# Ledger of designs, part 26: peptides against a protein of PDB entry 9IZ0

Target 1, 345 residues: chain A of PDB entry 9IZ0
Amino acid sequence: ITCLGSNGHTYKQLVKGGNDDLRQDAVMEQVFEQVNGFLRSYRKTSQRNLSMRTYKVIPLALKTGVIEWVQDTIPLGEYLDSAHKVYHPKEWSLSTCRKLIAEKQMEDLETRLKVYDLVCRHYRPVFRHFFLESYADPVQWFTTQTNYARSTAVASVLGHVLGLGDRHGQNILIDKTSGEVIHIDLGIAFEQGKKLPVPECVPFRLTRDVVDGMGITGVEGVFRRCMEFTLETLRREEDSLLSVLEVLRYDPLFSWLISPLRRMKKQKMQLENFNQPESGNITTDASRDPKIQRNNVSGESEAERAILKVRQKLSSTLSVEASVGELIRIAQDPSYLALMFCGWS

## One batch from the design tools (peptide; aimed at target 1 F341)

Design b2_p14_3_s4 (made by RFdiffusion4, then SolubleMPNN; from b2_p14_3, 12 letters changed)
Fold by OpenDDE base, seed 1:
Structure b2_p14_3_s4 (fold): chain B 345 residues (1-345), chain A 14 residues (1-14)
Amino acid sequence: as target 1 above (345 residues)
Amino acid sequence: PLVLVDAYEVLLKE
């Protein structure tokens, strides 16, 4: 939809009509706005303009709302698919890579690692080309690549702390002007990504292409340091962050659990991307709804568990450097990436 | 100015 603002400017807006609870997105954006306040209050983060990029979400009803259309953006996955075809036209297609990983989804870790390594050899990183193509001026190139590394660092720490799931390349936008990342579709939070049909095992997305975009220093430059400064800020503001999350405990409209419908929809979308339409009328008799034992875990008990996990992730038991080092290690570990739906790019 | 802070901290660690 295009809306005319009171200022006479036209704003493009995305209207989501469907089973996605835009209230979760709106709440997570409010949490990010508060965290951006903390990042502005501390010298180490404010001097670097560290922020989580936000977008306006206006929930109109339980399943409908208006999302700000972020201008001049591209989904990371859309860029990577297009760029890979240009820079590596002799390598495997994304569909071939997906197929090979899915064919081994039920196999042991050793078999899955072998297939992941094979896919990685036939699908090389290309995300560095985003910056090289978009910015002819060396200062603008360096600035935008730095902004990318900074914004990815903030998003990685926040994504870990808040347990953001579903961080695939279509849910990460790149701002073509600033190089910053914008995370969208925030409806999988507080580690509910572990309950997906393909469980998310990484703390945040740090795939080979995400690292390739950081340039020659990879994770050891701006990215690591900005993760450290972000985590240091969140540890200092732990009580403030927990107080913001406690407000959500009393929101009767906030779902701390992934809806069964959203889980099933994602499962179908994952399966439909693998089924070529063989015209076989498999009447999948929808009558075998497995009796999901409604474990009467009150929404309050799940909120309390979520807040406890946030507190545990902010623990000062390890140094900031040690904690960030471990997060970076786990996020890049092939033993986790090989288990992901798309861990190779 | 802001890009320089991280560039200087990279240069000060090398």
Scores: peptide ipSAE 0.016, ipTM 0.457, DockQ to the pose 0.016
OpenDDE base, seeds 2, 3, 4, 5: peptide ipSAE 0.000, 0.000, 0.013, 0.009; ipTM 0.360, 0.337, 0.451, 0.385

Design b2_p14_4 (made by RFdiffusion4)
Pose (drawn by RFdiffusion4):
Structure b2_p14_4 (pose): chain A 304 residues (1-257, 299-345), chain P 14 residues (1-14)
Amino acid sequence: ITCLGSNGHTYKQLVKGGNDDLRQDAVMEQVFEQVNGFLRSYRKTSQRNLSMRTYKVIPLALKTGVIEWVQDTIPLGEYLDSAHKVYHPKEWSLSTCRKLIAEKQMEDLETRLKVYDLVCRHYRPVFRHFFLESYADPVQWFTTQTNYARSTAVASVLGHVLGLGDRHGQNILIDKTSGEVIHIDLGIAFEQGKKLPVPECVPFRLTRDVVDGMGITGVEGVFRRCMEFTLETLRREEDSLLSVLEVLRYDPLFSWLGESEAERAILKVRQKLSSTLSVEASVGELIRIAQDPSYLALMFCGWS
Amino acid sequence: SHSVGLDVVPVVNP
């Protein structure tokens, strides 16, 4: 539902009747805003203007809340389905990949990796072409590319820290003229998903297409630097963060999917921010564990 | 409508 504005600007409201965890999304957005404040009160984490972008959430009811449909955007999942066909029509469709992996579900490890390798060799990455031929001449394109890289890196590090759940393209919105990414429908949090009936391996959203969209350079450069600056900044302001997560723990609102998985979850958060390992080594291991095909094969259908 | 805010990955058929 799109309404006008007194200043003359229209605002789009996305109302949802489904039982999306909009309250959890709201509290998570509050944490994200406070993180933006942390990144604001620092030299390195603000010269890059890096921020985990937040979309306003106004949940009147958990089942029937209303959120701000962000200014003109095309979701990642709804996108690069048309781009896949237009750019690579010869290659296989998502139908062949999907249920072919469906045949992979009951198979062993080697079979799963083999079929995944085959399908991934068939379906070349295509998201790299969104930032081309869409925004503007090169300066704006590069600004948008670095904005996407920074925003996705910060969102991914924060989601790994807080154990964010579903990370399919249907839950990622790319801005357009700016390029900052907005994660949507973050109902599963604090390591809720890997432990699904169907298990996962990847800690944060990182497909081949996403790394192809970061530019010619994969996730080694601006992405890794932004991630590691985010990790160090989050560590430096760790006490305030765990304080925020603690106040989340003691309230019965945040979903952690007496004793609760929230305690272990924040312990894992501390471990993830633990200074025992160098931050650079931590970012390196995170990139490796999110980029390796062996882990990517077991994730789920698609996710090329 | 837009396929956003989903709990599951949708199945794609021919």

Design b2_p14_4_s1 (made by RFdiffusion4, then SolubleMPNN; from b2_p14_4, 10 letters changed)
Fold by OpenDDE base, seed 1:
Structure b2_p14_4_s1 (fold): chain B 345 residues (1-345), chain A 14 residues (1-14)
Amino acid sequence: as target 1 above (345 residues)
Amino acid sequence: EVLIGLKEIPEVEE
């Protein structure tokens, strides 16, 4: 919809209805606004304009709300699919790569690693081209690539600390003007991504294309240093951040758990996007209802566990540099990436 | 492909 504001400006907005609770998105955006306050308060982060890009979310009902339309953006996954066709027209299609990974989803780690490596050889990174295409001026090119590395670093630390899941290429927008990343669909937080049918095993998205966008220095340049400054800031503001999260503990409307229905719907969508109807009657006997062990874990006990995990991730047991080094290592480790859902890349 | 089901609400032409 397009709304006319009281200021006479028109605002494009997204009306989302049906099955998604936008209150989780709205709450995560509020947490990001508070974190942006912390990032502005410290010289190391403020001098670099480090921020999580935010957008407005207005929940209207349990399953309906309005989302700000972020202008001049493109989904990372949409850009990558188009760019791979242009720059590598002789390489495998994204659909071929996804098919090969999915066919091996139930196999051992060694088999999955071999298929992941095979896919990697036939599907090379292209995201560097986003900056080369969009910015003919060298200063704009350098500025936007720097902004990309900065915003990706902030989002990676926050994504890890808050346990953001479902960070596939359609849930990450790229601002075509600034080069900054915008994370959308925040409805999987506090490590609920590990409860998906295919568990998310990486702390954040750091795929080969995400690294390719950082230019020649990759992760060892602006990205690593901005992760370190962001984590240093969050450790200093631990009590402030935890106090913001404690408010959510008492919100009876906040779901710390992924809804079983949302889990099942994501599982079905993950399976149905694979079933082009080849007319094979696989009577999947729907009679194996996995006994939902209703662990009567009160919503309060899940909130407490979520907050405890945030505190553990902010622990000063390791240096900032050591912690960031380990996060970057895990996020790029093929042994974890090969375990991800075929649609993760 | 996560089809974010963007239902375009048809513009009600007033």
Scores: peptide ipSAE 0.000, ipTM 0.319, DockQ to the pose 0.047
OpenDDE base, seeds 2, 3, 4, 5: peptide ipSAE 0.000, 0.000, 0.000, 0.000; ipTM 0.327, 0.349, 0.350, 0.330

Design b2_p14_4_s2 (made by RFdiffusion4, then SolubleMPNN; from b2_p14_4, 7 letters changed)
Fold by OpenDDE base, seed 1:
Structure b2_p14_4_s2 (fold): chain B 345 residues (1-345), chain A 14 residues (1-14)
Amino acid sequence: as target 1 above (345 residues)
Amino acid sequence: PVLVGLKEVPEVLP
């Protein structure tokens, strides 16, 4: 939709209706705004202008809302698919890579690692080209690549701490002006990504293309140091962050659990990416509702477990450097990336 | 800014 503002300007807005609960997105954006307060108050993060990029979400009903249209952005996955066709026209298509990974989804880890490595050899990283194409001036190139590494570091720490799931390339926007990342569709949080049909095993997205965008230093230098400063800030503000999350414990509208509808939608999207239409009458016998034993774990008990996991992730048992080092290692580990829906790019 | 008017643009998102 296009909205006329009280200032006489027109604003493009996205209206989501039907099956998407935007209340979780709105709540996560409020948490990010509070965290941005902590990042501005702390010298090491403030001096680097570290922030999570936010967008406005206005929930209108249980399944309807208005989302701010983020101008001058592109989905990371859309850029990568387009750029890969330009820079590597003799390599495999994204659809070929998806098919090969998917055909081995039920196989052992060793077989999945072999297919992941094979896909990686035929689908090379291209995200460095985003900065080379977009910025003719060396100072602008360096600034935007630095902003990308900084914003990705903040989003990676927050994504881990809050347990953000569904971090595929379509749910990560790149700002074409600043090079910063914008995370969208925040409806999978507090490790509910582990309950997806393909469980998420990484703390955040740190695939080969995500690293390629950081330039010659990769994860070293700007990215690692900005993760460390962000985690140091969140550990200092642990009580403040937990107090913000405790408000959500008492929100009867907040869902700490992934809805059965969202699970089914993600199952269907995974299956539809497999089916080119062979016209086979799948009579969906809608009569096998699996009696999921609703262990009525009260929504309060799931909130308490979620908050406890956030506290555990902020633990000072390991140094900031050791904690960040382990997170970076796990996020890049082929044994986890080979298990992902799209861990190669 | 307060939203004063909504103009429906049918965007079929895929």
Scores: peptide ipSAE 0.005, ipTM 0.372, DockQ to the pose 0.046
OpenDDE base, seeds 2, 3, 4, 5: peptide ipSAE 0.000, 0.000, 0.000, 0.000; ipTM 0.319, 0.322, 0.364, 0.335

Design b2_p14_4_s3 (made by RFdiffusion4, then SolubleMPNN; from b2_p14_4, 8 letters changed)
Fold by OpenDDE base, seed 5:
Structure b2_p14_4_s3 (fold): chain B 345 residues (1-345), chain A 14 residues (1-14)
Amino acid sequence: as target 1 above (345 residues)
Amino acid sequence: EVRVGLKEVPEVEE
């Protein structure tokens, strides 16, 4: 929908209806705004303008709401598919790569690693071209690539700490003006991604293309240092962050668990959206979700477990540098990436 | 532009 604001400006907005609980998105956006407060208060993060990019979510009902349309953005996955066809026209298509990974989805780790390596040899990173083609001015190029590395670092730490799942290339927008990343569809949090039919085994998205966008230094520059400063800030503000999350413990409407139906539907819709040419009116008959008797007792125990996991991720048992180093290692490890859903890359 | 998880609502021309 397009709305005329009281200021005379026209705003494109998305009306979302269906099985997605937009209250989870709205709550995660509120948590991000609080974290942005902490990042602004701390000198090391404020000097770098570190923030999680946010968007407005207005839940109108349990399954309906209005979402801000983030202007001047493209899904990372859409850019990568288009750019790969231009820069590597002799390599495999994304659909071919996904098919090969999907065909081996139920095989052992060794077989999946062999297929992942094979795909990697036939599908090279291209995301560096986003900055080279969009910004002819060297200062703009450097600024936007720096903003990308910074925003990706913040999102990676927050994504790990809050256990954000479903971070495939279509749920990550790139801002064409600033180079910053915007994470959308926050309906999988608190490690519920590990409960998908194909579990998410990485702490955040750090695929070869995500790294290629960071330029010549890759992860060993702005990205690593900004992750360290972000994690240092979150450890300092642990009690403040946990207090924000505790408010959700007492919200009887907040869903700490992804429903089995929603789990299956998310990964299936990911497969279907990748296999369809443009023409298909899918009338999703929203047939009767059986009344999940939310035993209130189960919700509080899941909230407590989620908060405990956040606290564990903020633990000072390892240095900030060691913790970030291990997160970066795991997020790039082929043994974890090869276990991911075929739609992850 | 179909964002994943987001259906384009067709612009209703007024």
Scores: peptide ipSAE 0.006, ipTM 0.343, DockQ to the pose 0.115
OpenDDE base, seeds 1, 2, 3, 4: peptide ipSAE 0.006, 0.006, 0.000, 0.006; ipTM 0.348, 0.349, 0.357, 0.357

Design b2_p14_4_s4 (made by RFdiffusion4, then SolubleMPNN; from b2_p14_4, 9 letters changed)
Fold by OpenDDE base, seed 1:
Structure b2_p14_4_s4 (fold): chain B 345 residues (1-345), chain A 14 residues (1-14)
Amino acid sequence: as target 1 above (345 residues)
Amino acid sequence: PVLVGLKEIPEVDE
């Protein structure tokens, strides 16, 4: 829809209907706005303009709402698929890579590592080209690549701390003007990504293409230092952040659990991306509903566990540098990336 | 960029 603002400007808005609960997105955006307050108040983060990019979400009903259309953006996965065809036209297609990883999804870790390494050799990183194509001026190139590394660092720390899941390349937008990342579809939070059919094993997305966009230093320098300053700020403001999350404990509209419908939808989308329509009448006898042992874990007990897990992630037991070093290591570990739906790009 | 699950509501031309 296009909305006429009270200022006489037209705003393109995205109406989402039917199946997705926008209340989780709206709540996570409110948490990001509060965190942006903490980042502005702390000298080390403020002097670097560190922020999580936000967008407006207006939930209208249980499964409908209006989302701000983020202008001048492209999904990371859309750019990477297009750029890979241009820069590496002799390498494998994204569909070939996906097929090979899926064919080994039920195999042991050693077999999955071998196929992941094979895919990595036939699908090389290209995301550095985003900055080289978009910015002819060296100062603009350096500024936008720096903004990318900074925004990715903030999003990586927040994504880990809040347990953001479903961080695939279609849920990460790149701002073509600033180089900043914008995370969308925030309905998988507080480690509920571990309950997906393909469990998320990484703290945040730090794939080879995400690193390639940081330039020659990769994760070293701007990205690492901005993660450290962001984590230092969140540890300082732990009580303030936990107080914001405690308000959500009492929100009867907030689901601390992944909805069965969202889980099934993600399962179908993962399966449908693998099924070319072979015309086989698979009578899916829908009668084998796995007895979801409804452990009657009250939504309150899940909220308490989520908040406790946030507190544990903000623990000062390790230095900021040691904690960030371990997060970067885990996020890049092939043993975790080989288990992901798309860990190679 | 197709956000997976967004339908464009066609502009109802008035």
Scores: peptide ipSAE 0.000, ipTM 0.335, DockQ to the pose 0.104
OpenDDE base, seeds 2, 3, 4, 5: peptide ipSAE 0.000, 0.000, 0.000, 0.000; ipTM 0.331, 0.341, 0.374, 0.325

Design b2_p14_5 (made by RFdiffusion4)
Pose (drawn by RFdiffusion4):
Structure b2_p14_5 (pose): chain A 304 residues (1-257, 299-345), chain P 14 residues (1-14)
Amino acid sequence: ITCLGSNGHTYKQLVKGGNDDLRQDAVMEQVFEQVNGFLRSYRKTSQRNLSMRTYKVIPLALKTGVIEWVQDTIPLGEYLDSAHKVYHPKEWSLSTCRKLIAEKQMEDLETRLKVYDLVCRHYRPVFRHFFLESYADPVQWFTTQTNYARSTAVASVLGHVLGLGDRHGQNILIDKTSGEVIHIDLGIAFEQGKKLPVPECVPFRLTRDVVDGMGITGVEGVFRRCMEFTLETLRREEDSLLSVLEVLRYDPLFSWLGESEAERAILKVRQKLSSTLSVEASVGELIRIAQDPSYLALMFCGWS
Amino acid sequence: TIEEQEEESELRYA
């Protein structure tokens, strides 16, 4: 539902009747805003202008809340389905991949990796072409690319820290003229998903297409540097963060999918921010664990 | 979109 504005600008409101965890999304957005404040009050974490982008959430009811449909965007999942066909029509479709993996579900590890390797060899990455031929001449393109890399890196590090759940393309919106990513529908949090009926391996969203969209350079450069600066900044302001997560713990609103998984979750948050391992080594291990095909194969259908 | 989510959910919760 799109309305005009007094200043002359239209605002789009996405109202959902489905039982999306909009209250959890709201409190998560509050945490994200406070994180943006942390990144604001620091030298390195603001020269890069890095921020975990927040979309305003106004949940009138958990089942029937209303959120801000962000200014013109194309969701990642709804995108690169058309791009996959247009750019690579000869290669296999998502139908062959999907249920072929469906056949993979009951198979052993080696079979799962083999079939995944085959399908991934068939379906070359295509998202790299969104930032080309869409935005503008090269300066704007590069600014958009670095904005996407920074925003996705910060969002990914934060999601790993807070154990964010669903990370499909249907839950990622790419801005367009700016390039900052907006994660949507973050209902599953505090390590909720891996422990699904169907298990997962990857801690944060990192497919082949996503790393292909970061540029010619994969996730080694601006992405890793932004991630590690984010990690260090979050560690330096750790006390305030755990204070925020504690106040989330003691209220019965945040979903942590008497004693609760929230305690263990924030303990794991502390461990993730623990200074025992160097931050650079932590970022390196995170990139490896999110990029390796062995982990990616067991994730789920698609996710190429 | 919802149809795809239904398929995913069936697979996930099968």

Design b2_p14_5_s1 (made by RFdiffusion4, then SolubleMPNN; from b2_p14_5, 10 letters changed)
Fold by OpenDDE base, seed 1:
Structure b2_p14_5_s1 (fold): chain B 345 residues (1-345), chain A 14 residues (1-14)
Amino acid sequence: as target 1 above (345 residues)
Amino acid sequence: SEERRKELLEFIYK
C-alpha cells in the first residue's frame, strides 16, 4: 500500500497478513533501538557510528501489521543470484546447488562436507561486485564497503546475543545508498532457529559472499574490530539489556517459542524446494492435529532460559578478542555451514 | 591523496 503522511509525503508500506507474528518483529526492533542507544553512549562505537539498522513495524493485530518499506534496498540473496549469473555464467545454478545439498541432508557430516566443498567450487563468491558496480567514486566505494563491514559486525554480535534465526539471504536487505545491512523477519529469536527442521548451527551469517563484500581484508580489519567494540559495549550494558528483555518476560503476547504454524510453514517451504511438482494429489488430510504435548514449560520458564542464555553470551569469562575470534571461527566453519540450508553463499 | 587516505583511515580507525 501507499500511504500519504501528515507531512504530505507518500510512503510505501507492506501490509503483512498471515501467521507471522509482527509483534515479535516490533519488539525486536525496540530492543535494537535500545541497543543503538548503548552504541551511541560509548566512544569506541559512537565514533564509528555503529548501529543496528531498524525499520518501523506497526502491529495492527496478533498476526497483522504494517511494515515500513525500506527504500533503495535489495535482498542479499536476490543480488547474489543475479550477480552470480552475470559474473560466473558457467558455474552451477542456485537451484542445482540447493538440490545437491538437500539430497545429502540425511547423510553423515563427511558426506555433507564433500558436497558442500563441491558446491563451493562451482558457486564462487560475487558480493564484492555490489560495491564495485554501485560506486564509481573510490571514496564512496570505500565508505560504503566500510559501512557494510561495520553494519554486518553489529548485526552479527547482536544476532548472536539475541539468538536471531532464519538469517538467510532473503531476510537480509542491503541498503544501496549506505551499504548497510537491514535484518528483517525477526520472528525467530532466542535460539529458536535450532528448533527448525534444518537446525541453525552458526551464531550469525558469515558465508563466503558475506565475507567477499568486506573486500580484501575479509573479516580481518573493520569487521573483527567492530564486532569487538560492539561486544565490549553490550558487556558494559549487560544489566540494561537484560532489564529490557525482562520487560518482555511479562508481555503475554510475546512468544519466546517458535509458533507451531511458523515451524510448519518453514517445513513446507523446505519440502517444496525438494519436491518438483510431481502432480500426485497428496490429499494432506489436515485433520491429524498431532497432540504435540505442550510440555507446559510456562512461557515464563522459556523467557528465563532465554535471558540466562543472553547473560551467558555476554559473560566476561573470555576476553572480547577471544570471544569474537571464536564466534568468527564457528560462523565460518565448514562443519557448521555444510549443515545449513544455504551455507555456501 | 595521502591526506584523504589518512582521513579515510582515521574515519575507519577512530
Scores: peptide ipSAE 0.015, ipTM 0.421, DockQ to the pose 0.013
OpenDDE base, seeds 2, 3, 4, 5: peptide ipSAE 0.009, 0.014, 0.009, 0.006; ipTM 0.524, 0.418, 0.407, 0.359; seed 3 fails the geometry check

Design b2_p14_5_s2 (made by RFdiffusion4, then SolubleMPNN; from b2_p14_5, 9 letters changed)
Fold by OpenDDE base, seed 1:
Structure b2_p14_5_s2 (fold): chain B 345 residues (1-345), chain A 14 residues (1-14)
Amino acid sequence: as target 1 above (345 residues)
Amino acid sequence: SEKEREELLEFIYR
């Protein structure tokens, strides 16, 4: 829809109807705004203008709302599919790669690693071309690539700490003007991605293409340092962040758990969207999710467990450098990446 | 320019 604002400007808005809890997205965006406050308060993060990019979510009902249309953006997965066809026209299609991973999904780790390595050899990274194509001026190129690395670092730390799941290429937008990343569809948080039919096992998305976009330094430069400064800031503001999350403990409309039906639907929709050409009529049959009366006691225990897990991730037991080093290692480890859902590629 | 690169590097590394 297009809305006329009180300022006389027209705004494009996405009306999302369906089983997606836009209230969860709105709450996560509020948490990101609080974190952005912390990042502005500390010299190391404020000097680098470190922030999680946010978008406006207005929940209208339990499963309906209006989302701000982020102008001048493209989904990372859409860009990568298009660019791969241009720069590597002799390599395998994304469809072939995902099919091979899906066919071996029930096999052992050794078999899945062999398939993942085979796919990697026939589907090379291209995301560096986003910056080379979009920015002819060397200063703009370097600034936007730096903004990308900074934004990805903040999103990686925050995504790990909050346990954001479902970070596939369609749920990450790239701002064509700034190079920053915008995370959308925040409906899987607090490690609920581990409860999907194919469990998520990486802390954040650090695929070969995500790294290729960082340029010649890869993770070893702006990205690593900005992760360290972000984690240092979140550790300093641990009590403030936990206090924000504790307010959500008492929100009876906040879902700390992904429903079993929603778990099946997310990975099924990713498989169906993979097998259907772009027939835009997803008639999401409004099958009434049975009101599982979550006993309030279960929701509170789930919230407490989620908050405890956030606290554990902010623990100062390891240095910031050691913690970031381990997160980067795990996020790039083929033994974890080969276990991911085929649609996560 | 080298100066703009240094200012950018300072802006990035500050």
Scores: peptide ipSAE 0.031, ipTM 0.459, DockQ to the pose 0.013
OpenDDE base, seeds 2, 3, 4, 5: peptide ipSAE 0.010, 0.026, 0.000, 0.016; ipTM 0.508, 0.454, 0.282, 0.422; seeds 3, 5 fail the geometry check

Design b2_p14_5_s3 (made by RFdiffusion4, then SolubleMPNN; from b2_p14_5, 11 letters changed)
Fold by OpenDDE base, seed 2:
Structure b2_p14_5_s3 (fold): chain B 345 residues (1-345), chain A 14 residues (1-14)
Amino acid sequence: as target 1 above (345 residues)
Amino acid sequence: SEKERKELLEFIFK
């Protein structure tokens, strides 16, 4: 849909239909706007313009809504597949790498680590080329790479604290103008990614290509410092953030649990990505929702557990530096990445 | 330029 704004500009809008509840996305975007308020209030975060990039979500019904079309963006996974074919044409295809990891999915950790290392040697990082190709001016190149590292740091802290799942390369957009990341499809939150057929074991996406985009300093530059400043701000605003989440506890429209349908859809998409090349067309098959009686008592207990887990992640028991250091370590650990669906890129 | 380098350093280290 194209809408005419009150400012006389035309805006493209995506109408999403099918089985995805856009209410989850809309709620998470509201939480991000509140967090962006906290980031603007503190000198250390405001001076760096630290923010979670947001997009407008208007849920219209249980399975339909309007999403803002984020202009001048590309999915990270789409760029990486294209760039890898250009810069490493003699290396393995993404489909070959996925197949080898899948064939060993039921094997022991030692076997999975050997296959992960083998894949990593035949599929090298390329994401630094995004900045080198897109920005001929050294000041623009450096500014956009810095914006990427800053936005990735904010998204990494928030992704960990809120337990955001399903952070694959198609759910992370890169803004071609600013270099900032935009996270989409926010329907797996509060550690529900651990309930997927392939459990999510990392706090956020910090794969080799995500790090390669940070340039020569990798995680030890702007990224680490911006994670520290973001976590410091969230610890100061713990009560404010928890109060925002408590409002959601009593929202009958909010889902603290992954829906069985969404779990099945993700399982099917994982299986289809093993057998078919290239066409990531999200076939919205309108399968009939069985009326699962939501026991209300189970929802409140899951909300309480989720809020308690957020509080635990904001604990000042460790320094900000120690907490960020451990998060970065775990997010890059081959023992976790080898267990993931796509931990090598 | 030295000016652009200084503005970049200030942008990084704010």
Scores: peptide ipSAE 0.033, ipTM 0.449, DockQ to the pose 0.013
OpenDDE base, seeds 1, 3, 4, 5: peptide ipSAE 0.024, 0.022, 0.000, 0.000; ipTM 0.410, 0.422, 0.238, 0.362; seed 3 fails the geometry check

